# Peptides against a protein of PDB entry 6IDX, part 93

Target 1, 380 residues: chain A of PDB entry 6IDX
Amino acid sequence: KELAKLSADVTFATEFINMDGIIVLTRLVESGTKLLSHYSEMLAFTLTAFLELMDHGIVSWDMVSITFIKQIAGYVSQPMVDVSILQRSLAILESMVLNSQSLYQKIAEEITVGQLISHLQVSNQEIQTYAIALINALFLKAPEDKRQDMANAFAQKHLRSIILNHVIRGNRPIKTEMAHQLYVLQVLTFNLLEERMMTKMDPNDQAQRDIIFELRRIAFDAESDPSNAPGSGTEKRKAMYTKDYKMLGFTNHINPAMDFTQTPPGMLALDNMLYLAKVHQDTYIRIVLENSSREDKHECPFGRSAIELTKMLCEILQVGELPNEGRNDYHPMFFTHDRAFEELFGICIQLLNKTWKEMRATAEDFNKVMQVVREQITRA

## One batch from the design tools (peptide; aimed at target 1 E177 L322)

Design b2_p29_2_s2 (made by RFdiffusion4, then SolubleMPNN; from b2_p29_2, 17 letters changed)
Fold by OpenDDE base, seed 1:
Structure b2_p29_2_s2 (fold): chain B 380 residues (1-380), chain A 29 residues (1-29)
Amino acid sequence: as target 1 above (380 residues)
Amino acid sequence: SYPEEVVKAQGLRYATYKKKKAEVEALKA
């Protein structure tokens, strides 16, 4: 107990570390010897002292043994561990993951996200916060391939549901620390969109062109059997499609693929448009047909609007930016749906279409409409 | 208590990464 208190002092920490004191603490954890009276209390103070000493940055986290990691991971995976030990063990694992890629690899083998989700179902908000912090650390340090897998996994859907039900909709006010961890989780998840945001459409890729054609089909041929999807369209079909792409509000109505060559938002805009068209088909058709039937120059160009809105949402959500220390702003909607970005796009494109009408906008007012919509989204 | 220092240390890492990312993007441009 006294050691744990004194370990917060940098002068004491330096001298204690110089006397190999931290090695003694690690060996106490590694021994796992429950024979001592008040073992749990002693262990809690040992882990506290270890954290405080390591926080001075004098000793590398890579000094810890695999046995130490396994003991700490064991305290997180065991169902009847003292809350004080669990809390400190989660904090130690978070620090290990964040400070060392080598330790991340070892910890990722010992602990599952499923085990961490169990610590979110408790009434203790501090334990919940440390569990989310460790999940965030694991997500941040994961290789690119594994990050996408973590986001798509059933565990992530379950994680969002558990966070929504046990944290956000809990009977307790969310503390600043928890709000920060929820913000971090949101940012790290939205950063998975960066790849698509920076992916240029290849105008020569037929599969990508078929998505644009599918947008046309859903808007104008919704009753037609997809089996009649004409292959290489004759010149008459190209002329027909050019009219349809103009009605869809693409800037390049001859070759709409060119509108998706700008990054950001690249292919992410096309993904949003396709999601809207498939998941919210009635809303999509309504927006497209309502604007395509106008001859009064007050038509809202859907294609252009969808691209610029996707770019704007990426800017507002800071897609590709890392979490900042001082930010605690999270969107509860992010935890209500797996495709929260696409759902946000679907809400915001309707807002844009409404705002365009209310402003009686023309194509010349496009940037003004986008500024008003930005202000509406950022204040909501 | 939640170790605020860990959150600060995490945030400092994020700030450092943001700076490095901006530097790398500036080198690609």
Scores: peptide ipSAE 0.015, ipTM 0.389, DockQ to the pose 0.067
OpenDDE base, seeds 2, 3, 4, 5: peptide ipSAE 0.000, 0.015, 0.000, 0.021; ipTM 0.250, 0.450, 0.273, 0.505; seeds 2, 3, 4, 5 fail the geometry check

Design b2_p29_2_s3 (made by RFdiffusion4, then SolubleMPNN; from b2_p29_2, 17 letters changed)
Fold by OpenDDE base, seed 5:
Structure b2_p29_2_s3 (fold): chain B 380 residues (1-380), chain A 29 residues (1-29)
Amino acid sequence: as target 1 above (380 residues)
Amino acid sequence: MYPEEVVKSQGLRYKRYKEKKKEVEELLK
């Protein structure tokens, strides 16, 4: 206990480290020797002292052994560990992950996000905070290829639900540090959209063109019996599709793929449109048909609107922003659904369509409508 | 991988949080 307190002092820490004191502490953890009276209390103070000493930055985190890592990871994975030990173990793992890429690799082999979810289901907000902090650390240090896998994992879907139910909707006020960790997690989650946001559509990619065609099909052919396949004339089909793409509100009616070559929002806009069309088909069809039936120049161009809205949402949500140490603003809504961005798009496109109607907008008013919608979204 | 600067900033925040926590715990004693 006294050692843990004194370890916060840099002068003491320097002297203690010079006496190889930190090595002694690591060996105590590595031994796992439960034979000592008050083992749990002693271990909690040992871990505290270790963490305080390491926080001075005098000793490299790379000095820790694999046995030490396994012991600390063991305290996190075992269900019947003292809360005080668990909290310190999570904090140590976070620090190890943040301070060393080599330690990250070792820890990522020993700890899964799924194991950390159990620590979010507790009433102790400190444990919850360090669990999310460790998840964020793992996410920050993960290779780019593994980040998408982590995000797509069932564990991440469940993680969002658990955070919503046990942290955000918990009976306790969210502390500043928890709010920061939720902010970081949100930023890291939004940054997964960056790749798609910066991906240009290839107008020559048939698979991408087929998605645009599917948007047309869902909007206009969903009521048409497949038996009325319009006759074999390639030119009549092209002319028909050009009309359909105009009714969909694409800027380039001949080649809608060109509308997705601008980055941002690139392919992310197409992803949002496809999600809306598949998951909220009735809403999508309604929006498209309500505007396609208008001959009064008050039609809301869905395709253009969807692209610009996606771009706007990326700007509002600061997609691609790096986590800032000073920020703690998070959006609880983004923990409500695994496809929260696409769901937000679906809400906002309806808002845009409504606002367009209310303003009696024409194509000339487009930017003005978008500005009003931006203000509405940012106030919500 | 995220920039090392971002990772370091998270580590620094943790340190500051821990220091503040101690100060509060000392004030509550």
Scores: peptide ipSAE 0.244, ipTM 0.795, DockQ to the pose 0.191
OpenDDE base, seeds 1, 2, 3, 4: peptide ipSAE 0.240, 0.248, 0.242, 0.197; ipTM 0.796, 0.800, 0.798, 0.577; seeds 1, 2, 3, 4 fail the geometry check

Design b2_p29_2_s4 (made by RFdiffusion4, then SolubleMPNN; from b2_p29_2, 17 letters changed)
Fold by OpenDDE base, seed 5:
Structure b2_p29_2_s4 (fold): chain B 380 residues (1-380), chain A 29 residues (1-29)
Amino acid sequence: as target 1 above (380 residues)
Amino acid sequence: MYPEEVVKSQGLRYKRYKEKKKEVEKLLA
């Protein structure tokens, strides 16, 4: 107890470290010996002292043994661990992950996000905070390939729902640190969109062109059985498709793929359009047909609007921006759905279409409509 | 992998959080 208190003092820490005091503390953890009366209290103070000493940055985190890591990971994976030990163990793991790539690799092998989710279901907000902080640390240190896997994992869906239900909708006020960790998690999640946002469509890629064709099919051929593979009449079909792409509101009616070559928003706009068309088909068809049937020059160009809206949403949400240590602004809405960005797009494209009608806009008013929509989104 | 600067900033925030927590604990004691 006194050691834990004194370890906060840099002078004491320096002297204690010079006496190999940290090594003694690590050995106490490594031994795992439950033989002493008040073991849990002793261990909690040992972990506190260790963390305080390491926080001075005098000793490298790489000094810790694999046995030590396994013991700490064990305290996090065991369901009936003392709350004080669990809290400190989570904090130690976070610090290990943040301070060492080698420790990250070892910890990532010992602990899954799924195991950390259990620590979000508790009433203790400090435990919840350190659990999310550790998830964020793992995400920050993960290689790019593993980050996408972490995002695609069923664990993330479950993580989202648990955070929403047990943290955000909890009966306790969200503390500043928890708000920051939620902000960081949100930023890290949005940054997964950056790759798609910066991916240019290849106009020669048939698979990508087939998606654009599918958007046309869903809008105009929804009653036609997909079995009528458009085999035969190539030229008359190209002219027909040009009309359809005009009705869809693409800027390039001849080759809509060219509209997706600009980055941002690149392929992310196409992903949003396809999501809307498949998941909210009635909304998509309604928006397209309402505007495609207009001959009064007040048609809202869906394709152009979808692209520019996607770009705007990326700007508003700061997609690709690094997490800032001073920020704590998170959006609870993004924890309500697995595809929250695409759902937001679906809401905002309806808002845009409504605003366009209300303003009686023409193509010349496009930028004005977008500005009004931006203000509406940022105030909501 | 995120820039090392971002990772370090999270570590620094953690330290500041702990310091503030200790100050509050001292005031409540």
Scores: peptide ipSAE 0.249, ipTM 0.803, DockQ to the pose 0.178
OpenDDE base, seeds 1, 2, 3, 4: peptide ipSAE 0.244, 0.247, 0.256, 0.187; ipTM 0.803, 0.804, 0.810, 0.577; seeds 2, 3, 4 fail the geometry check

Design b2_p29_3 (made by RFdiffusion4)
Pose (drawn by RFdiffusion4):
Parts: sequence; structure tokens; C-alpha cells
Structure b2_p29_3 (pose): chain A 370 residues (1-223, 234-380), chain P 29 residues (1-29)
Amino acid sequence: KELAKLSADVTFATEFINMDGIIVLTRLVESGTKLLSHYSEMLAFTLTAFLELMDHGIVSWDMVSITFIKQIAGYVSQPMVDVSILQRSLAILESMVLNSQSLYQKIAEEITVGQLISHLQVSNQEIQTYAIALINALFLKAPEDKRQDMANAFAQKHLRSIILNHVIRGNRPIKTEMAHQLYVLQVLTFNLLEERMMTKMDPNDQAQRDIIFELRRIAFDAETEKRKAMYTKDYKMLGFTNHINPAMDFTQTPPGMLALDNMLYLAKVHQDTYIRIVLENSSREDKHECPFGRSAIELTKMLCEILQVGELPNEGRNDYHPMFFTHDRAFEELFGICIQLLNKTWKEMRATAEDFNKVMQVVREQITRA
Amino acid sequence: DEAWFQRHMALRRKEAAKAAEEARAAEEA
């Protein structure tokens, strides 16, 4: 108890650390008996002292043994133990992950997605905060080539709806540190879109060109003389600036292939809305048609700018858009809503092709005021 | 307990920001 008090003082901590005092604590956790059952209070003070001592930055986090790591991860992976032990254990794991790629790798193997998410279902906001913090730390430290798989795994176990039901709509008001973790989670989530945003279409890749052909087919085949007239104009009546080679329009980065993904999502998941938008504007040879392809690419780019895809998380922000915690595919759903808004605004302005940038500005103002 | 929580969370905020910059720099390299 006394050690937990004094360890926050650097003057004391240095003295204790210079006698390998941290090893006394780690050895106790590694091999001490009945710690959770008979000595939980002692164990809580031990973990408090350990974290306080490590927070002075005198020694590397890489000093910790695999045995110590496993024991701490064990306290998190178990059917919940004492709240004080769990809080410190989650905090120790977060610090290990943030401070070492090696520790991240070992910890990622010792804890499951389900175990971490289950700790969000406790009524204690600090336990919830550290659980989300550990999740954020794993995302921050995951290799670029593993982060997407991790997101899918957390999504399949319902991380989003659990946060919505147990944190956002929970009884306890969200305090500043929890709000910060939600902000970080949202930033990391949006940043999963960044690679596709910056990926250019390869116009010479037939498989990618066939995706655009399929987009056009879904809409034009819902319309016979009129259908033929649409196809004679290649992709003009689908609204692409490059009428003959629309794949070239997807070399603009941002938004790149993310725009294609959004269009395909709208066509497949919301086929009626996609067909309505395209057919209202595919036989219009007055200058008043709303060009779908050009509008979708620019809207995708605009949404990426509004939502700050690619921005790094920082210390100063605690903001988040709560509606993104209400749908597994909220970004794509937002695209669909905004493309309908764009078409409505276009018609309200009796807009022509020359008005394209002015309409996009009005849409930007509509979205950002909402 | 609350004093410890605030201190710990303030420090972890700085570390998380640093870790994000490092991850970005590694991706650019």
C-alpha cells in the first residue's frame, strides 16, 4: 500500500527502481500464489505501484517477461475478476502495446476480440474506457496489412452495437476521457478507408472495367428504343466525364477506387434508389441532367474531406459523430443519402452541367450544417 | 483512484498520438 502511494513520486521511484524494485513486483505477479482469491487487494496495490513506476520513463517496457505479459493478459481474458485488478490490467496492456511493437505482437495473441468486447458490457465507465483504449491501441499498432482483418473481426462480434448500447446510450454520461477514446476509435475507423481513397483504378485491367459495365447494366437494363439510345452514348448517360473510358475518371485520387466501391454499394444494396437516380437523368438531353458518375466521384471526395479520412488522431479532440455507431456500413449508407440529397438539390436549382461546382457547394453546406 | 486514472489517461493520450505518427511514418517509408 505504501509502495503504491510513494511510487508516484519520481524522487522515491528512482531509488526503488535502482534496486530492481520493479522486478520484485513482476516476480510477484509471475509466481505469487492465490493472488486473485486471497490477495486481490495486495495485487491491486502491486499493479498500481508497477504502473506508477513505469510511468516515470526510467526503464523500457521491453524489460517485461513473457510470463508477466501472459499473467496480465490472463487477468483480462478471464471471466471477469475484481474490478480494480481488471482496470489496472487493461491499463498495463494498453501501455505495453503503445510502447513496443514486440509487446503488441505477444498481447494480440493472448487476448480475444470477444473477451475485450465483453468488458464493454460492465457498468463501470473506467473499465469501459480502458477496454476501448486497449482496442484503439491494438489498431494503432497493428501493421498496415493486418488492421482491416482486425476491424472485420471486431465488427463480427458486434463492437459497434455494444458501444452504442452500453456506452453511447448507457446510463452514465460520457465523461471526457471516454469521449476521447470514442473520437480516436472513429478516427481509426475512418482511416480504414484511406487506402482505397488513394488507390487509382487501373484502366487497363479488364476486371475493373467490367465493374463499371456492371454498374451501367443494372440501371440501363431497368429501362427499348430509349435503352438503345442510352447505350449508343457509351457511358455519357451514366454521367461520367470520360464518356468512352470511364475507368480514367477513377484515376483521380482522392477518391479513387473508394468512389467505385460506394457506387457499387448503392447499386447492389439500394438498387431502386440507384435505378431512380440514373434513369431520371439518362434520357435527359436538355442540359439539366445530374451526371451520376461525376457527381458520385466528387461526392465521395467531399465526404472524405468532411469526415477527415486520412487525418491522424490527436490529443486535442474529443468529438465524434454518433450516427456512425448506428450502422455497420455507415459511410456507404451516408453516401447513398448524400447522393439522393445531391440529386434533390440539383433539381431544386434547375441546375445545368455548368452549375456543377455551385451545386456541390450547396450540398457541402447542407451536409456540414446538418 | 480518480487521480491515478486522470494521470494515467493523460499520459496514454500522448503515447497514442506518438504511436499514430510513428505508424504513419512507417507506412510512408

Design b2_p29_3_s1 (made by RFdiffusion4, then SolubleMPNN; from b2_p29_3, 13 letters changed)
Fold by OpenDDE base, seed 1:
Structure b2_p29_3_s1 (fold): chain B 380 residues (1-380), chain A 29 residues (1-29)
Amino acid sequence: as target 1 above (380 residues)
Amino acid sequence: DEELFKRRSAKQRKLQAAAAKEARAAKLA
């Protein structure tokens, strides 16, 4: 207990480290389970002292043994009676992950996000905060090839639903520390959209062009059997498609793929349109047909609007920005759905169409409508 | 315990922000 308190002092820490004191603490942890059953309080103070000593940056985190890592991971993975040990163990794992790529690799083998979900289902908000902080650390230190796997684990309805129900909708006010971790998790989730936001459409890629054709099919051929392969379009079909792409509100009616060559929002706009068309088909068809049937200058160009709205949403949500250490503003709505960005797009595109009608807008008013919609979204 | 939690959280926020910068730099390299 006294050691844990003194370890916060840099002078004491320096002397204690010079006496190999930190090695003694690590060995106490490595000696394992017999100490836990009889001396839980001693272990909690040992872990506190270890963290406080390591925070001085005098000793590299890489000095810890695999046995030490396994013991700490064991305290997180096992049902523990001692909340104090669990809190410190989560904090140690977080610190290890953030300070060392080599420790990240070892910890990622011992701890799964699934095991951390159990620590979100508790009434202790500090444990919940440390658990989300460790998830965020694992996400930040994940290699690029594994980052999407972490995303998919978050998109798994389970983790998101547990955070929503046990953290956000919990019976306790959200502390600033938890709000920050929720903000970071949200930023990391939005940064997965950055790749698609910065991906240019290739106008010559047939598979990407087939997505645009599918948008046309869903809007105008909803009753026709998909059996007519899209590829064998006669010149008459090309001219027909140009008319349909105009009715869809693309800027380039001849080659709508050109509208997706600008980054941002690149392919992310096409992803949003396709999601709307497949998941909210009735809403999509209604929006497209309502504007395509207008012979007056008051048609809302869906394609152009969807692209510019996607770009605007990326700007509002700061997609691709790094998590700021001082921010704690998170949007609870992004924990309500696994495809929350696409669902937000679907809400906002309806708002845009409504606002366009209310303003009696023409194509010349486009930027003015977008400005009004931006204000409406940012005030909600 | 609450003071320790606040102090730890403040340190971890800085470390997390640094790790995010490093991860971005590594992605651009």
Scores: peptide ipSAE 0.534, ipTM 0.942, DockQ to the pose 0.849
OpenDDE base, seeds 2, 3, 4, 5: peptide ipSAE 0.474, 0.533, 0.528, 0.474; ipTM 0.927, 0.942, 0.941, 0.928; seeds 2, 3, 5 fail the geometry check

Design b2_p29_3_s2 (made by RFdiffusion4, then SolubleMPNN; from b2_p29_3, 20 letters changed)
Fold by OpenDDE base, seed 4:
Order: C-alpha cells, then structure tokens, then sequence
Structure b2_p29_3_s2 (fold): chain B 380 residues (1-380), chain A 29 residues (1-29)
C-alpha cells in the first residue's frame, strides 16, 4: 500500500527501479503464490505500484515476461476475480497492447474479445471502460486480416447489443472516459467503410456492372425472374437500358458505372443502393418509380442523390478520420443495428426525397436540396 | 488510482491516435 503510493513520485520510482524493484514486483505476479492471508489486497497494491512505476516511462513495457502476461491475462479471463485486480489487469493489458506490437501478439493469443464482453455486462463503469479500451487497443494493433475479422465480430449482434444495453442504456451517467472509448470504437467502425468509399468502380468489371443492372431490374422488372438475363444486347435493348438509367437518375445514363468512379464515395454508394434495393425493396421501388413517372421536371434523380447523400453522410460521420484524443461524441443509433450506416442511408434517402417534393425542386435546385438535407441530418 | 488513471488515459489516447494512423496506412496500402 505504501509502495503503491510512493511509486507515484518520480524520485522514488527512479530509485526503486534502479534497485531492480520493478523486477521484484513482476516476480510476485509471476509466482502466482496465494500464500498470504491478504493475497488479493496485496496483489492489487502490487499491480497499482507496477502501473505507477511504468507510467513514469523509465522502463519499456517489453521488459515483461511471457509468464507475467499469462498471469495478467489469467486475471481477465477468469470469471471470479476481485474487481480491484480485474481493473488493474485490464489497465495493464491495454497499456501493453498500445505500447508494443510484440506484446499485442502475445496477448492476442491469451485473450479473446468474447472474454472481454463479459466485463461489459457489469454495473461497474470503470471495468466497462477498461474492457472497451482494451477492445479498441486490440482492434487498433491487429493486422489487417484479423482487424476485419474483429470488425465482423463487432458487427456481430452480440457486442453492439451488450454495449447498447449495459453501457449506453445503463442506469448511470456516462463518464468522459467511457464516452471517449465509445467514440473511438465508433470511429474505428466507420473506418471500415473507408476502403469502399475510396474504391473506384471499374467500368470494365462485369460483376460491378451486373450490380447496376440488378438495381435496374429490381426497380422496373421486380416480377421478372433474373434468369431472363438478356443475352445478345441488340441496339434496341441498349437504347432501352439508357432510358431506364435516365429514369434511375444517373448522371451518366449511357454508362452509369462512370458515376461511381469518383472517390469519395466510390463503391460505397453502390453498396448503399444495393442494400436499399434488397433489404428495403418496397421503399426503393417507391422512390424510383415515383420520380421516374414524373413528367413535370420535378423528378428527384435517385442515382445522383444516392451518390451525393453517401458522400454527405461520410462527411458528417467523418468516415476515414482518425480518433481525436479530445473528442467524446458518439451516436447511440450506430449500436442499434449491424448495418447502421446503410440503414441511416435508407432513412436519409427518404428524407431527401420528401424534402425534394416539399421544395418543388428541379435539377437546378439539387445543391440547395442537399444543403437543406444536411442541416436536417445534423440537427437530428 | 483515479489520478493514475487520468494520467494513463491522457497518454493512452495519444497512443490510440498513433495506432489508428498506422492501421489506416495498412488499410489503404
């Protein structure tokens, strides 16, 4: 206890470290010996002293042994550990992961995100904060292949639902640090969209062109079996498709693929359109047909609107931006659905279509409508 | 612990930003 208090002083810490005192503390953890009557309390103070000593930055985190890592990971993975030990163990793991890629690799072998999820299902907000912070650290330090797997695991209904129900909708006010960690988690989640946002469509890729054709099919041939893929595109058929792509509101109605060559939003706009068309088919068909049947020049160009809306949403949500150390703003709605971005797009495209009608907009008013929609989204 | 945690959180936020920069580089390469 006294050592833990004194370890906060840099002069004491320097002298204690010079006497190999930190090695003694690490060996106490490594031994795992429960021989002392107050072992849990003594261990909590040992871990406190270790954290205080390491916080001075005099000793590299890489000095820790694999046995030490296994003991600390053991305190996090065991279901019934003293809260004080658990809290300090989570803090140590977070620090190790963020300070060393080598330590990350070792820790990632000893703990899983699934084990950390259990620490979110508690009433202690500090434990929850450290668990989310460690999840964020593991996500940040993961190689790209594993990061994508973790992202898919975050998209798994379980982690987001637990965060929503036990953290965000908890009976306690969210503290600043928890808000920051939720913000970081959200930024990291949005950054997964950056690849698609920066991916240009290849107009020569047949598979990508088939997606645009599928959008046309869903809008105009909803009752037709996809098996009637028109074989030899006669000139009449090409002319027919050009008309359909004009009715869909693409800027390049001859070759709609060209509308997706601009980044941002690149292929992410096409992903949103396809999601809307498949998951909310009735809404998609309604929006397209309502505007395609208008002869009064008040038609809302769906294709152009969807692309510019996707870009706008990326700007509003700061997709691809790095987490800022000073920010703590997060959107609870993104924890309500696994495809929350695409669902937000689906809500906002309906809002855009409504706003376009209310304004009696024409193609010349496009930028004005988008500005009004931006203001509506940012106030919500 | 509270004061220690405050100092640690301030430092760890910077490390998170650095790690995010590296992760972004790897994602966009």
Amino acid sequence: as target 1 above (380 residues)
Amino acid sequence: MEELNKRRFERLRKLQEEAAREARRERLE
Scores: peptide ipSAE 0.456, ipTM 0.924, DockQ to the pose 0.706
OpenDDE base, seeds 1, 2, 3, 5: peptide ipSAE 0.453, 0.449, 0.433, 0.450; ipTM 0.923, 0.916, 0.917, 0.916; seed 1 fails the geometry check

Design b2_p29_3_s3 (made by RFdiffusion4, then SolubleMPNN; from b2_p29_3, 19 letters changed)
Fold by OpenDDE base, seed 4:
Structure b2_p29_3_s3 (fold): chain B 380 residues (1-380), chain A 29 residues (1-29)
Amino acid sequence: as target 1 above (380 residues)
Amino acid sequence: MEELFEKRFKKLRKLQEKAAKEAAKEKEE
């Protein structure tokens, strides 16, 4: 206990480290010897002293043995561990992950997100905060090729639902530290949209062109059996498609693929449109047909609006921004659905279409409508 | 325990921000 308190002092820490004191503490953890009276209390103070000593940055985190890592990971993965030991073990693992890529690799093999989820299902908000912080640390230190896997793990209905039900909708007020970790997790999740936001459509990619054609099909041919063979009239068909792409509100009626070459929002806008068309088909068809049937110059161009709305949502949500240590603002709504960004797009495109009608807007008013919609979204 | 918690997380926030900056640089290279 006194050692743990004194370890917060840099002068004492320096002297204690010079006496190989930190090695003695690590060996106590490595031994796993439960034979001592008050073992749990002694271990909690040992882990506290270790953390406080390491916080001075005098000793590299890489000094720890694989046995030490396995013991600490064991305290996190085993059921019915003392709360004080669990908190300190989570803090140690987080610190190891953040300070060393080598330790990250070892810890990522020993600990699963599934094991950390169990620590979210508790009433102790400090444990929950450490568990989310460790998830965030693992996400931050993951190689680029594994970040999408971590994202997919977060998009797993289970982790999202547990955070929503046990953390956000918990019976306790969210403390500042938890709010910050939820913010960090959200930022890291939104940064996965950055790749699609910065991906230009290749106008020569037939698979991407087929998505645009599918948007046309869903809007205008929803009742027509796809079995109608491509009749031989290629030119009339091209002219028909140009008309359809105009009715869809694309800027480039001849080649709508060109509208997705601008980054941001690139392919992310097409992903949002396709999601709306497939998941909310009635809403999509309604929005498109209401505007395509107007001859009064008050038509809202869906394609252009969807692209600019996607860009605006990326700006509002700060997609691609790095987590800031001073921020704690998170959006609880993003924990309510697996595809929360696409769902938000679906709500906002309806709001845009409504606002366009209410303003009696024309194509010249486009930027004014977008500004009003921005203000509405940011105040909600 | 609460004081230790706040002190610890104040440090961890800085480490997370640092790690995020490092990860962003690795993506640009």
Scores: peptide ipSAE 0.435, ipTM 0.905, DockQ to the pose 0.851
OpenDDE base, seeds 1, 2, 3, 5: peptide ipSAE 0.433, 0.433, 0.428, 0.429; ipTM 0.904, 0.904, 0.903, 0.903

Design b2_p29_3_s4 (made by RFdiffusion4, then SolubleMPNN; from b2_p29_3, 18 letters changed)
Fold by OpenDDE base, seed 1:
Structure b2_p29_3_s4 (fold): chain B 380 residues (1-380), chain A 29 residues (1-29)
Amino acid sequence: as target 1 above (380 residues)
Amino acid sequence: DSELFKRRSAKLRKLQEKAAKEAKKKKLE
């Protein structure tokens, strides 16, 4: 207990470290010797002292053994661990992950997201905060190739639902520390959209062009069998498609793929449009057909609007920005759905279409409509 | 425990921001 308190002092820490004191503490953890009277209390103070000592940055985190890592991971995985030990163990794991790529790799092998999810179901908000913080640390340190897999594991309905129900909708006020970790998790989730936001459509990629054709099919041929392969269009069929792409509100009626070459929002706009068309088909068809049948110059160009709205949402949500230590603002709505960005797009495109009608807008009013919609979204 | 939690949380926020900056740098290399 006294050691844990004194370990916060840099002078004491330096002297204690010079006497191999950290090594002694690590060996105490590694031994796992439960035979000592007051073992749990002793261990809690040992882990506190270890954290405080390591916090001075005098000793590299890479000094810890695999046995130490396994013991700490074991405390997190045990169902009947003392709360004080669990909190310190989560904090140690988080610190190891953040400070060392080598330790990240070892911890990622020992700890599953499922084990961390169990610590979100408790009433102790500090444990919940450390669990989310460790999730965030694992996400931050993951190789790029594994980030999407981790995100998918985190975006699993289970983690999202547990955070929503046990943290956000919990009977306790959210502390600043938890709000920050929820903010970080949200930022990291939005940063997965950055790749698609910065991906230019290749106008020569047939598979990408087939997505645009599928948007046309869903809007105008919803009862037609998808077996009509998009590639076999006669010149008359190409001319027909140009008319359909105009009715869809693309800027380039001949080659709508060109509208997705601008980054941002690149392919992310097409992803949103396709999601709307597949998941909210009736809403999509309604929006397209209501505007395609207008002869009064008050048609809302869906394709252009979807692209510019996607860009606007990326700006509002700060897609591609790094988590800031000073921010604690998070949007609870993004924990309500797995595809929360696409669902937000679906809500906002309906709002845009409504606002366009209410303003009796023409193509010349496009920027004014977008500004009004921006104000509506940012006030909600 | 609550004081330790606050102090740790403040440190971890800085480490997370640093890790995010490093991760972005590695993605651009």
Scores: peptide ipSAE 0.486, ipTM 0.928, DockQ to the pose 0.840
OpenDDE base, seeds 2, 3, 4, 5: peptide ipSAE 0.480, 0.444, 0.414, 0.482; ipTM 0.926, 0.915, 0.900, 0.926

